# Designs tried in a protein design run: peptides against a protein of PDB entry 4GMN. Part 54

Target 1, 375 residues: chain A of PDB entry 4GMN
Amino acid sequence: RYANITLLALVTLASIGTDFQETLVKGNQGSRESPISAADEEWNGFDDADGDAMDVDQKSSSGEDQEEDYEEIDVKEDDEDDDDDSITSEMQADMERVVGADGTDDGDLEDLPTLRELIQTAVPQLIRLSNLPIDSDESLTIQSHALSALNNISWTISCLEFANGENANIHNAWYPTAKKIWRKTILPILEADSADLKLATQVTSLAWAVARVLHGETPTDGNPHRKFISLYHSSKQQAGGNSNSIEEPEDPFQGLGVKCIGVVGSLAHDPAPIEVNREVGVFLVTLLRQSNNVPPAEIVEALNQLFDIYGDEELACDKEVFWKDGFLKHLEEFLPKMRTLTKGIDKRTQPELRTRADEALLNLGRFVQYKKKHA

## One batch from the design tools (peptide; aimed at target 1 T18 N151 L160)

Design b2_p21_3_s3 (made by RFdiffusion4, then SolubleMPNN; from b2_p21_3, 12 letters changed)
Fold by OpenDDE base, seed 2:
Structure b2_p21_3_s3 (fold): chain B 375 residues (1-375), chain A 21 residues (1-21)
Amino acid sequence: as target 1 above (375 residues)
Amino acid sequence: SFTDEIRRQQVKELRERPRPQ
């Protein structure tokens, strides 16, 4: 009974975390719809060409009326619009405020009571539930659902813009909680020598969402970047040996390899230690060099991470890692391989992967040119 | 920065897509 209520609450929190994102995405899209000025396409008048209607006298053949009384079973598809009305009017109002809020520096989230309660009340309980001793299948289920809820919440928050002081109140409220998730949920699970790739995938997804906000300020205790690099390699070795292919998720971007790349890339941003940055940068560049054996989605993610890490020439990692370790040469040598890889992706079967590969290819060419200009 | 000057992020939404579990 208590377990079922806990599971229901965890599923509800995971749903809320997803629904919260859909409305943030809609709110952010509404601000980017600059009114496409209706270009006055002058309707060039259709010239009435007097095409002679040839009267084809089709003879009325009187075919017999077999009234097959097809009882139209009016299957009222009761579209039970499962209006999963999980979005409270209060959550929707909070989200409209997030999109419109002039940056009041008050970390108190006074104008965002639902988000405040989610961060301050719900997340600390989810952290506790994710860190229960595993002694039963019930405790494993609770941990999995707590990780799912933390993942969805953390991903949603990580989709907010925090650049240039945007959403500073949310950032300031989330930041200590994100560090707590890292230290109390992610690190203990990564230190547990578990062969469970499901758990590893869940914790890596959560770690990516958290690291997308914390970046190089993510706690470096125990060298977590090396654990995720090790997990990347271990996942590739297991997939090669057992014909029990852990079903590579149908979405190539949901793969554990992509998630590992996303985590370590995020961990390598300034102000990460130069040694952490170098180890991650070398890992990412090595994937490009070995690209013949690397899934296209992992290449796309590795490129995006390299652009984010090394896109600023004012950062210490540009001089001490990017130029010193000769990364530009490896990126330039990878351009023809990336063109071949991108062209090999079927637009019909993998439209998202192709679109993201086309973007990454475009940006790779631009990045190489940018770096040559700022050398 | 490269991001500010030149980077095309037309698929920003696809990168920022939640990965709900």
Scores: peptide ipSAE 0.231, ipTM 0.813, DockQ to the pose 0.416
OpenDDE base, seeds 1, 3, 4, 5: peptide ipSAE 0.219, 0.221, 0.216, 0.205; ipTM 0.804, 0.806, 0.795, 0.788; seed 5 fails the geometry check

Design b2_p21_3_s4 (made by RFdiffusion4, then SolubleMPNN; from b2_p21_3, 12 letters changed)
Fold by OpenDDE base, seed 3:
Structure b2_p21_3_s4 (fold): chain B 375 residues (1-375), chain A 21 residues (1-21)
Amino acid sequence: as target 1 above (375 residues)
Amino acid sequence: SFRDEIRRQLVEDLRKRPRPQ
């Protein structure tokens, strides 16, 4: 009985974290409808005129019209209004305020009582539940659901804009809690060296969400970037073995490899220690050099992380790592490989992967030109 | 920065997509 109530509460907290994200995304889209002026710059397709017309004789087999009388099964859509009463009117009011909040610098969430209770009351309990001794299948289930709830909450908060002092109150309230999740939940689970790839995937997802807010201010104690790099390599070694195919997630961007790249990339941002930045930068550039055996989604994420880490020439990592370790040459040498990789992705079967690869390719060309201009 | 000069922001919306579990 108590277990079922705890599980229901954890599922509800995970759902609330997701629904909060959907509303924040919808609210941010409504405010950012700046008219994308359709500058129809006609991308003049290269006239590669060498269409050798192989005359494939389409033998017109006249298949007879069998009028299969498809009986219209009048599926009464019972509009079960699943009144997903999961979002309280107080949560909706907090969500509307977060979308409209002028950045008052006071880390007091006085105007956001539900978000305050989520950060100050719920998250500390989820941290506690994620750190319970594992002594039963029930404790494993509780840990998994607590990690899912922490993941969804942390992802939601990481999707807020914090640039230019936007949402400073939420950032200031979340920042100490994010560091607590890192130190109390993420590091202990990474140190336990569990062979459980499901647990590793959950913790890595949470770590990415947390690191997307903390960036280079993420605690460097115990060199967590090396643990995630090791986890990346270990996950590839297990997938190469002919045993139980862990069903690769249907979404290429939900894979453990992408998540590991996202974490270590986020950890390497300024003001990260230069040696942490170097180790991550070398890891990411090495993925590009070995791209023949790397999933396209991981290449897209690795490129995006490299652009974010090394996009500013005023940062110490530009001189001490990017230029010193010759990263521009590796990016320029990767450009033709990225064109081939992107062209090899089917737009019909993998439209998101193709769109993100086309964009990463565009940005790679632009980034190489930018770095040559600012050399 | 590269972000300010040249980076087309269409990525940011796709990167901001929920990764709920």
Scores: peptide ipSAE 0.241, ipTM 0.816, DockQ to the pose 0.395
OpenDDE base, seeds 1, 2, 4, 5: peptide ipSAE 0.241, 0.238, 0.224, 0.229; ipTM 0.816, 0.810, 0.793, 0.804; seed 1 fails the geometry check

Design b2_p21_4 (made by RFdiffusion4)
Pose (drawn by RFdiffusion4):
Structure b2_p21_4 (pose): chain A 285 residues (1-30, 108-237, 251-375), chain P 21 residues (1-21)
Amino acid sequence: RYANITLLALVTLASIGTDFQETLVKGNQGDLEDLPTLRELIQTAVPQLIRLSNLPIDSDESLTIQSHALSALNNISWTISCLEFANGENANIHNAWYPTAKKIWRKTILPILEADSADLKLATQVTSLAWAVARVLHGETPTDGNPHRKFISLYHSSKQDPFQGLGVKCIGVVGSLAHDPAPIEVNREVGVFLVTLLRQSNNVPPAEIVEALNQLFDIYGDEELACDKEVFWKDGFLKHLEEFLPKMRTLTKGIDKRTQPELRTRADEALLNLGRFVQYKKKHA
Amino acid sequence: STTHAYLPDFTLKTTLERIAE
């Protein structure tokens, strides 16, 4: 039963996690009662995956169960975070998911992050899930073990397809949990790290530059948020951004449109947004 | 492990609209 009973169930639940994304796309070309697959994924499939993700690990075989359990959680969390939840969008699905997304963070991502050692493969798996969960949580994400510090240290230390880099994952998840209404100090640290990435953009992979610019635009683009005055202005983030604008133009043109297109067109949008961003705030004390 | 296509956050769209204004 072992190879069939357990591993097959997880790999399939994870595939179900992946393919539900096609239901969302195809459904558009045409209390989660209308989405029973999603309803069952959240209420039934996810609680068991959190359990499996927690347990040792006493043996290598259970080392694989944990990994597969993390793969399913990752695929589901990712697909769900592919929905628009800004404003009142998709509110029914947001209420069904948000508490569970908090559980996955507290019960799964956090205990695993507590024992620093040792894996890169596993460290990569948890950051990918944490990035997916924090895309929905948006600073409502728990601030307990000061996880942003750990993901920040994971970025620098793991320094030794451009958008699949672990470093991109560290930028995204730390950048997502630093949105308002996060602790203003947590935001200060994360914002400082994201800006420092630009000041020292001399050796940062271009994809990590694009993610850092998108995370910053995503965080400090609202003057009503305490962190826009308390951090963006108090620490003069504006100067580094104005200084980075020329540096950003050359690196963008340094990317071969023909090999490969996506990063280039994505970076073009970031510089475009970077220019528009430098103007909007320049207009605000 | 399953890989995912890169996708910007949806909250970035509303922020960019505000910035564009």

Design b2_p21_4_s1 (made by RFdiffusion4, then SolubleMPNN; from b2_p21_4, 13 letters changed)
Fold by OpenDDE base, seed 2:
Structure b2_p21_4_s1 (fold): chain B 375 residues (1-375), chain A 21 residues (1-21)
Amino acid sequence: as target 1 above (375 residues)
Amino acid sequence: MPTFPYQPPSSLKLRLKKINE
């Protein structure tokens, strides 16, 4: 009884975390649809007059193609709009306030009661549940559901803008909680060195969401970047073996390899220790050099992480790692390979992967050009 | 359980530096 109620509550919290993201994404799309006033620039049409309509009369014949009476199987799409009305009016109002907060009203977390309750009440319980002794399949299920709920909440919060002091109230409330998730949930699971790749994938997804907010301020205790690099390599070795390959997720960006890259990239941002930055930077550049054996989605993520880590020339890692370790040469040498890789992705079967690869290719060209000007 | 689709942070910083020059 208690376990089923706990599992239901964890599923509900994971749903709420997803619904918050959807509401945030919709709100951010609505703010970008500021009507670009069509300035009716009257482009005065060029008067080019010349008239000769060649009258090509081609008469071709009336082929009587047979009406094969394909019975329209009226598949009534029963649009069971299971409007899972899981979006509470309070949750929607909180997200509308977060999206609509032009930076003048530092809306206190007092004005975000649902988000406050998630951070202050729900997350501490989820941390506790994720850190229970695993002694049964029931305790493993509770841990998995607690990790999923923490993942969804953490990802949603990581989609908020925190640059330039935006959402500072939310950032300040989340930051100590994010550090607590890292220390009490993520690190203990990573230290247990479990052969469970499902658990490893869940904790790596959560670690990425948390590290997207904490960046280089993520606790470096126990060198977690090396654990995720090791997990990356271990996952590749197991995929080559005959055993139950965890079905690579249908979405190439949900792969454990991509998640490992995302975590270590986020951990390497300023103010990360230069040696952490170097080890991650060398790992990422090595993936580009070995790109023939690396999934395209991992290459895209590795490039994006390299741009975000080394995009600022004022950071110590630019001089001490990027220039010192000769990363520009490797990025420039990778440009023709990235063009070939991107062109090899079918737009019809993998439209998202192609779009993200086209963007990463464009950014790689710009980044190389930028770094060459600032050399 | 709905897994969050990882939307990579749009590498907006490289775009934004060029809008302010």
Scores: peptide ipSAE 0.032, ipTM 0.685, DockQ to the pose 0.501
OpenDDE base, seeds 1, 3, 4, 5: peptide ipSAE 0.024, 0.027, 0.029, 0.024; ipTM 0.640, 0.672, 0.650, 0.648

Design b2_p21_4_s2 (made by RFdiffusion4, then SolubleMPNN; from b2_p21_4, 11 letters changed)
Fold by OpenDDE base, seed 4:
Structure b2_p21_4_s2 (fold): chain B 375 residues (1-375), chain A 21 residues (1-21)
Amino acid sequence: as target 1 above (375 residues)
Amino acid sequence: MTTFPYQPPSTLKVVLEKILK
């Protein structure tokens, strides 16, 4: 009884986190009603599902008979739908305020009551629930749902613009909470060194969402970048050994490998310790060198992370890592491989992967030219 | 800050531009 109520509340909090994102996205998209089954979908990143539904007219035929007369048990579904509309309307009003706030009016979190309660009330409870002793399947389920809710909330907040002091009130409220998620939820799970790939995927998704806001200010205690690099390598070894296809996620960008790259890339941004930046930079450049055995989505993510980390020549990592470790040569040598890789992606079967690869290839050419002018 | 003139990923940019409007 209490566990079912806790699970329902966690599903609702995860749904609230996704609906918050959807409301942010829908405010600018005209009404394409795709009914997202919001409650169980862990938001794992940005999916531009502009799926042109080609109407495949498959005609197939005839099969026959059997009439079995199973009695209509009239289970009156009690319409408990009334409570969802109230939360969605307050969330919509908060989102309209966040979106409509031209970045000059740093409205207090007092004007964002739903977002305030998510950050100040819900997240601290989710952190507590994610840290329960795992002694039963029920406690494992509670941890999983608490991680999914933390993931969805953290991703949604990581979508907000914080550049140039935009949303500074939200950033200032989230920043200490994000550090708390990192230290109390992410690090303990990474230190437990569990062989559970589901848990590893959830914590890595959450870590990416948190690291997209904290960047190089993410706590470096215990060298978490090495844990994610180790997890990347371990995931590749397990996928190669078990011919039980862990169903490759339908989206290539939802893979644990991409998530690991996204985390370590984000952790390596300024003001990260130069040694953390070096270890991550060497890892990313090594993926490019080994590209024949690396999924295209991981190459795209590794390139984007390299551009973000080393895009500013005024940063210490440009001189002390990029130039010192000779990364430009490796990027230049990778250009013809990236052209071949990108051309090998079918635009019809993998349109998103092809688009992101075409963009990454274009950026790689520009980046190499930029760095050659500033050499 | 001399930033590299790359194009951010369209997905992230579109989501960011939607949240910024």
Scores: peptide ipSAE 0.024, ipTM 0.531, DockQ to the pose 0.053
OpenDDE base, seeds 1, 2, 3, 5: peptide ipSAE 0.009, 0.022, 0.029, 0.018; ipTM 0.453, 0.530, 0.560, 0.565; seed 3 fails the geometry check

Design b2_p21_4_s3 (made by RFdiffusion4, then SolubleMPNN; from b2_p21_4, 12 letters changed)
Fold by OpenDDE base, seed 5:
Structure b2_p21_4_s3 (fold): chain B 375 residues (1-375), chain A 21 residues (1-21)
Amino acid sequence: as target 1 above (375 residues)
Amino acid sequence: MTTFPYQPSSSLKVRLEKIKK
């Protein structure tokens, strides 16, 4: 009885985080759909005329089209649309306020009561539930659901703009809680050195969400970046042996490798210690050098992280790591490989991966040009 | 312009966990 109520509450809290995120994405799409004017610059391609018409006569035979009448088994999906519209009108109103609010600097969430209760009441309970001793399948299930709820909440909050003092009230309320999630949930699970890849994937996803807000202010105790780099390498060694058991997530960007890259990239941002930045930067550049053995989604994420980390020439990491360790040369040498990699992705079967690879390729070219100009 | 005008357009795909009901 108590377990079922706890599980239902955890599912509800994780749904709340999802529904909030969908609302934020829809709100941000509406603001960022300034029409990218398709400047159809008619790049009049050069009329290279000459290619000789070799007449290859291939006679290929008339194979008879056997119409195999596949009886469509009309699987009536009983769409029991249990539209459990778990989005309370209060939650929707809070999200509308978050998207529209000129952030008052007061770390008071008086105007955001649902978000306040989520951060101040729900998250501390989820942290507690994620730290339960695992002594039963029930306790393992509770931990997993608590991690999922923390993940969804943390991801949703990480999608808010906090640049230039935007949403400062939410940032100020979340920041100490995010540090608490890191210290009380993430670090203990990482230190437990569990062989459970599911748990490792959950905690790494949560760590990425938290690190997207904390960046280089993420607690450096125990060198967590090295733990995630180690986890990345360990995950590759395990996947190479047992091709049968890890259902590669249908989304290439949901893989543990991508999540590890996202975490360590976020941890390496200013004001991270220069040595942490260097170790992460070297890891990311090494993935590009080894790109023949790295999934395309991980290459895309590694590039994006490198752009985010080293995009500002005023940061200490630009001089002390990027230029000092010669990262520009590695990025330049990777450009032709990235073009080949991107062209090898089928737009029909992997449209998102192709789009993100095309963007990352474009940005890589621009980034290399930018860095060459600012050398 | 001291900062690369990189908009992390694509990084915003949130890594939500689908909790199976």
Scores: peptide ipSAE 0.100, ipTM 0.776, DockQ to the pose 0.033
OpenDDE base, seeds 1, 2, 3, 4: peptide ipSAE 0.096, 0.101, 0.099, 0.100; ipTM 0.775, 0.777, 0.773, 0.772; seeds 1, 2, 4 fail the geometry check

Design b2_p21_4_s4 (made by RFdiffusion4, then SolubleMPNN; from b2_p21_4, 13 letters changed)
Fold by OpenDDE base, seed 4:
Structure b2_p21_4_s4 (fold): chain B 375 residues (1-375), chain A 21 residues (1-21)
Amino acid sequence: as target 1 above (375 residues)
Amino acid sequence: MNSFPYQPPSTLKLRLKKIEE
């Protein structure tokens, strides 16, 4: 009886999160209708006219497969137990000072009472319910529904514009709660190292929604980016072994791999530690190099994350990672592969994937040109 | 701030979990 009431309440909260999204997203779209004059520059597709079929008969030279010995990088566990309790207090005090200096209105959300109740009343209970000891199928069901409600609320909020001080009241109310979701819900589930792919998919979806607001200000405690990279790799290994068709998610962008890429990409934004940025950047570039074995939706997400992370030349990661680690060369070498990949997507059967791949290809060409000009 | 003038990806479909009733 109590379980059913709790489940009904969680279903109701997650439904309120979805309904509230439709209202908030419609509100923000109404403000962005500055008429960007669609300059209908008809992108006259390059007439690939010259089909000169050069019959280059080039001989099959049997290149010897040199087995490159993968040296096991012995990652020395340097047990530096540095009690990094100090940084959390100063950053919190500096945030309180920055919020306290501009005497603009408290994050009271007086105009958004439903959102206020979601953030202040519902989310703390959902965090509590997501942290229940799993001792029964009932507790597992409660956790799953609590994570679903947190996901829906967090995704809804992550679709608000916070750039240029827009929705600052909502941002200020959400930010401490988002950090609390990260520390109290996401991290403990990631640390439990559960083989439950359903739970992993739920927590990764929630982590992406949270990280889309916190970006590089997401707590770095326990290197969560590595856990999501490991989860990405583990998810690929499990999919390869069981030829039981895990029904390809109807939406290719709903896959666990895309979610992992979205999380780690969001975590790598400034002001993330340069080493976190590097590890994520190397991971993303490695996916492009291995693109033959990577789903197109993951490539699209990896490209978008790379553009967002390295799109500003004034950021430390541009010099210390992008240029230093030679990412431009890898992006340039990937251009012809991305063209082939994008052309291979059927517009009729996968219209969204094709559209997003066409956009990512266009942006990749522009990004390579931009970086070459700013070298 | 010399930011890359890219076309932002079309609105990320909200990854709302449909709660199965």
Scores: peptide ipSAE 0.032, ipTM 0.684, DockQ to the pose 0.032
OpenDDE base, seeds 1, 2, 3, 5: peptide ipSAE 0.031, 0.031, 0.032, 0.030; ipTM 0.688, 0.687, 0.685, 0.689

Design b2_p21_5 (made by RFdiffusion4)
Pose (drawn by RFdiffusion4):
Structure b2_p21_5 (pose): chain A 285 residues (1-30, 108-237, 251-375), chain P 21 residues (1-21)
Amino acid sequence: RYANITLLALVTLASIGTDFQETLVKGNQGDLEDLPTLRELIQTAVPQLIRLSNLPIDSDESLTIQSHALSALNNISWTISCLEFANGENANIHNAWYPTAKKIWRKTILPILEADSADLKLATQVTSLAWAVARVLHGETPTDGNPHRKFISLYHSSKQDPFQGLGVKCIGVVGSLAHDPAPIEVNREVGVFLVTLLRQSNNVPPAEIVEALNQLFDIYGDEELACDKEVFWKDGFLKHLEEFLPKMRTLTKGIDKRTQPELRTRADEALLNLGRFVQYKKKHA
Amino acid sequence: AKITLNEAAMEDAEHNLVKHS
């Protein structure tokens, strides 16, 4: 039963995680009662995957179970985070997911992140899941082992398709958990790291630049948030952004529209937003 | 009601989804 009974179940649950994304798209061209697949994924499929993700690992075979279990959690968490939850959007699905997303973080992402060593493949898997979960949690994400510091250290150390880089994952997840209403110091650290990335953009891959700019725009674009005054202004983030604007223009034009298009058009939007961003706050003390 | 989608997240998901053979 081994090759069929366990691995097949996980790979299939993960595929179900992937393909539910098509239900969301096709559904649009036309208490999760209306979404039984999603209901079953959250209430039934996910609790067992958290369990499997936790357990040793005593042997290599269970090293594969953990990996597959993490794959399924990843696909489900990603697809769910493809929904719009800003404002009151999709509130029914948000309440069904949010506590479970907290559990995945506490019970799965965090214990694995506790033992630093040793894998790159696994380190890549946990960051991808953590990024998916934090895209929903938005600073409501738990701040326990000061995880942002670990993902920050993971970025620099793993320095040794542009958007699949692990570094992009480290930027996104740390950027996502630093939104309001996060601890103002957690926000200061993450914001400092994101801005430092620009000051020292001399060697940062262009995709990681685009993600850093999107994360910053996503965080400090509301003057009512304590971190806009407590960090953005208190530490003068505005100067680095004004200084980076010329540097950002040349790197964007350094990208071959023809080889490859997406990064180029994506970077064009970031400079566009970067310019508009430098104006809006320039207008606010 | 229809479900609202986040296009930027969908683009990212396409790059981060795990597939098995």

Design b2_p21_5_s1 (made by RFdiffusion4, then SolubleMPNN; from b2_p21_5, 16 letters changed)
Fold by OpenDDE base, seed 4:
Structure b2_p21_5_s1 (fold): chain B 375 residues (1-375), chain A 21 residues (1-21)
Amino acid sequence: as target 1 above (375 residues)
Amino acid sequence: SAIKLDERAIEEFKYWRQVFP
């Protein structure tokens, strides 16, 4: 009973996180189109398939017809359904304030009550739930759902523009909370060295969402970049050994390898320590050198991370890592391989992977030309 | 002010959404 309520609350929080994103996207597109019908994702109730048919042969005892006058207890169905509409209405009202305000009034988080409650009330509870002692399948389920809710919220927030002081109020509210997620949820799970690839995938997805906002300001305690690099390598070793296809997620970008690359790339941004940047940069460039054995989606992500990390020549990592370690040469040598790789992707079967590979190839050519001019 | 969105981040997030079963 308490478990089910907790799970429902976690599902609801993750749904709110996704609906918030959808509302943000709709608002940014300027389409005042219809209210987000909460897609009735039919809660496929737990198939309690363990209907152990206890064949209780209880005997036919012919007990007498006492017509006990069962008073119809008129069970008022309390329509508990009204409370869900209120949260959706408040969230919608928040989004209308956020997206519809042509005004220069940088609304405080006070003007964003739903986002405020997500950051200040929900996330601290989710952090606690994700960090509970694992002693049962129920506690594992709670942790998984808490991680999923944290993932959806963190990714939604990572979709906000924070460059040039945009959304500074939201950034300032999120930043300390994101660091708490990192220190209290992500690091402990990474340190536990669990053989659970599902948990590793969830925590890595969350870590990427958090690191996309914190970048090089992500806490470097315990060298998390090395843990994600290790996880990348471990995931490749496990996939190669078991001919039981852990079904590579149908989406080539959903792979744990891509997620690991995204995390470590994000961690390597300025103001990350130069040593962290170097280790990540060498890892990414090494993937390009070994591209014959690397999934195309991981190559695309590794390229995007390299462009984002080393795109600014004013950063210390440009001089101390990119130029010093000769990354330009490796990128130039990779250009013909990337052309071959991209052309090998079927546009009919993998249209998105092909599009992202075509973009990454174009950007690689531009990036190499840029760096050659600024040498 | 209108919340500015990172379009690239939005495109990527469509994939990173965990749907609860």
Scores: peptide ipSAE 0.189, ipTM 0.810, DockQ to the pose 0.782
OpenDDE base, seeds 1, 2, 3, 5: peptide ipSAE 0.121, 0.189, 0.185, 0.181; ipTM 0.775, 0.811, 0.809, 0.807; seeds 1, 2, 3, 5 fail the geometry check

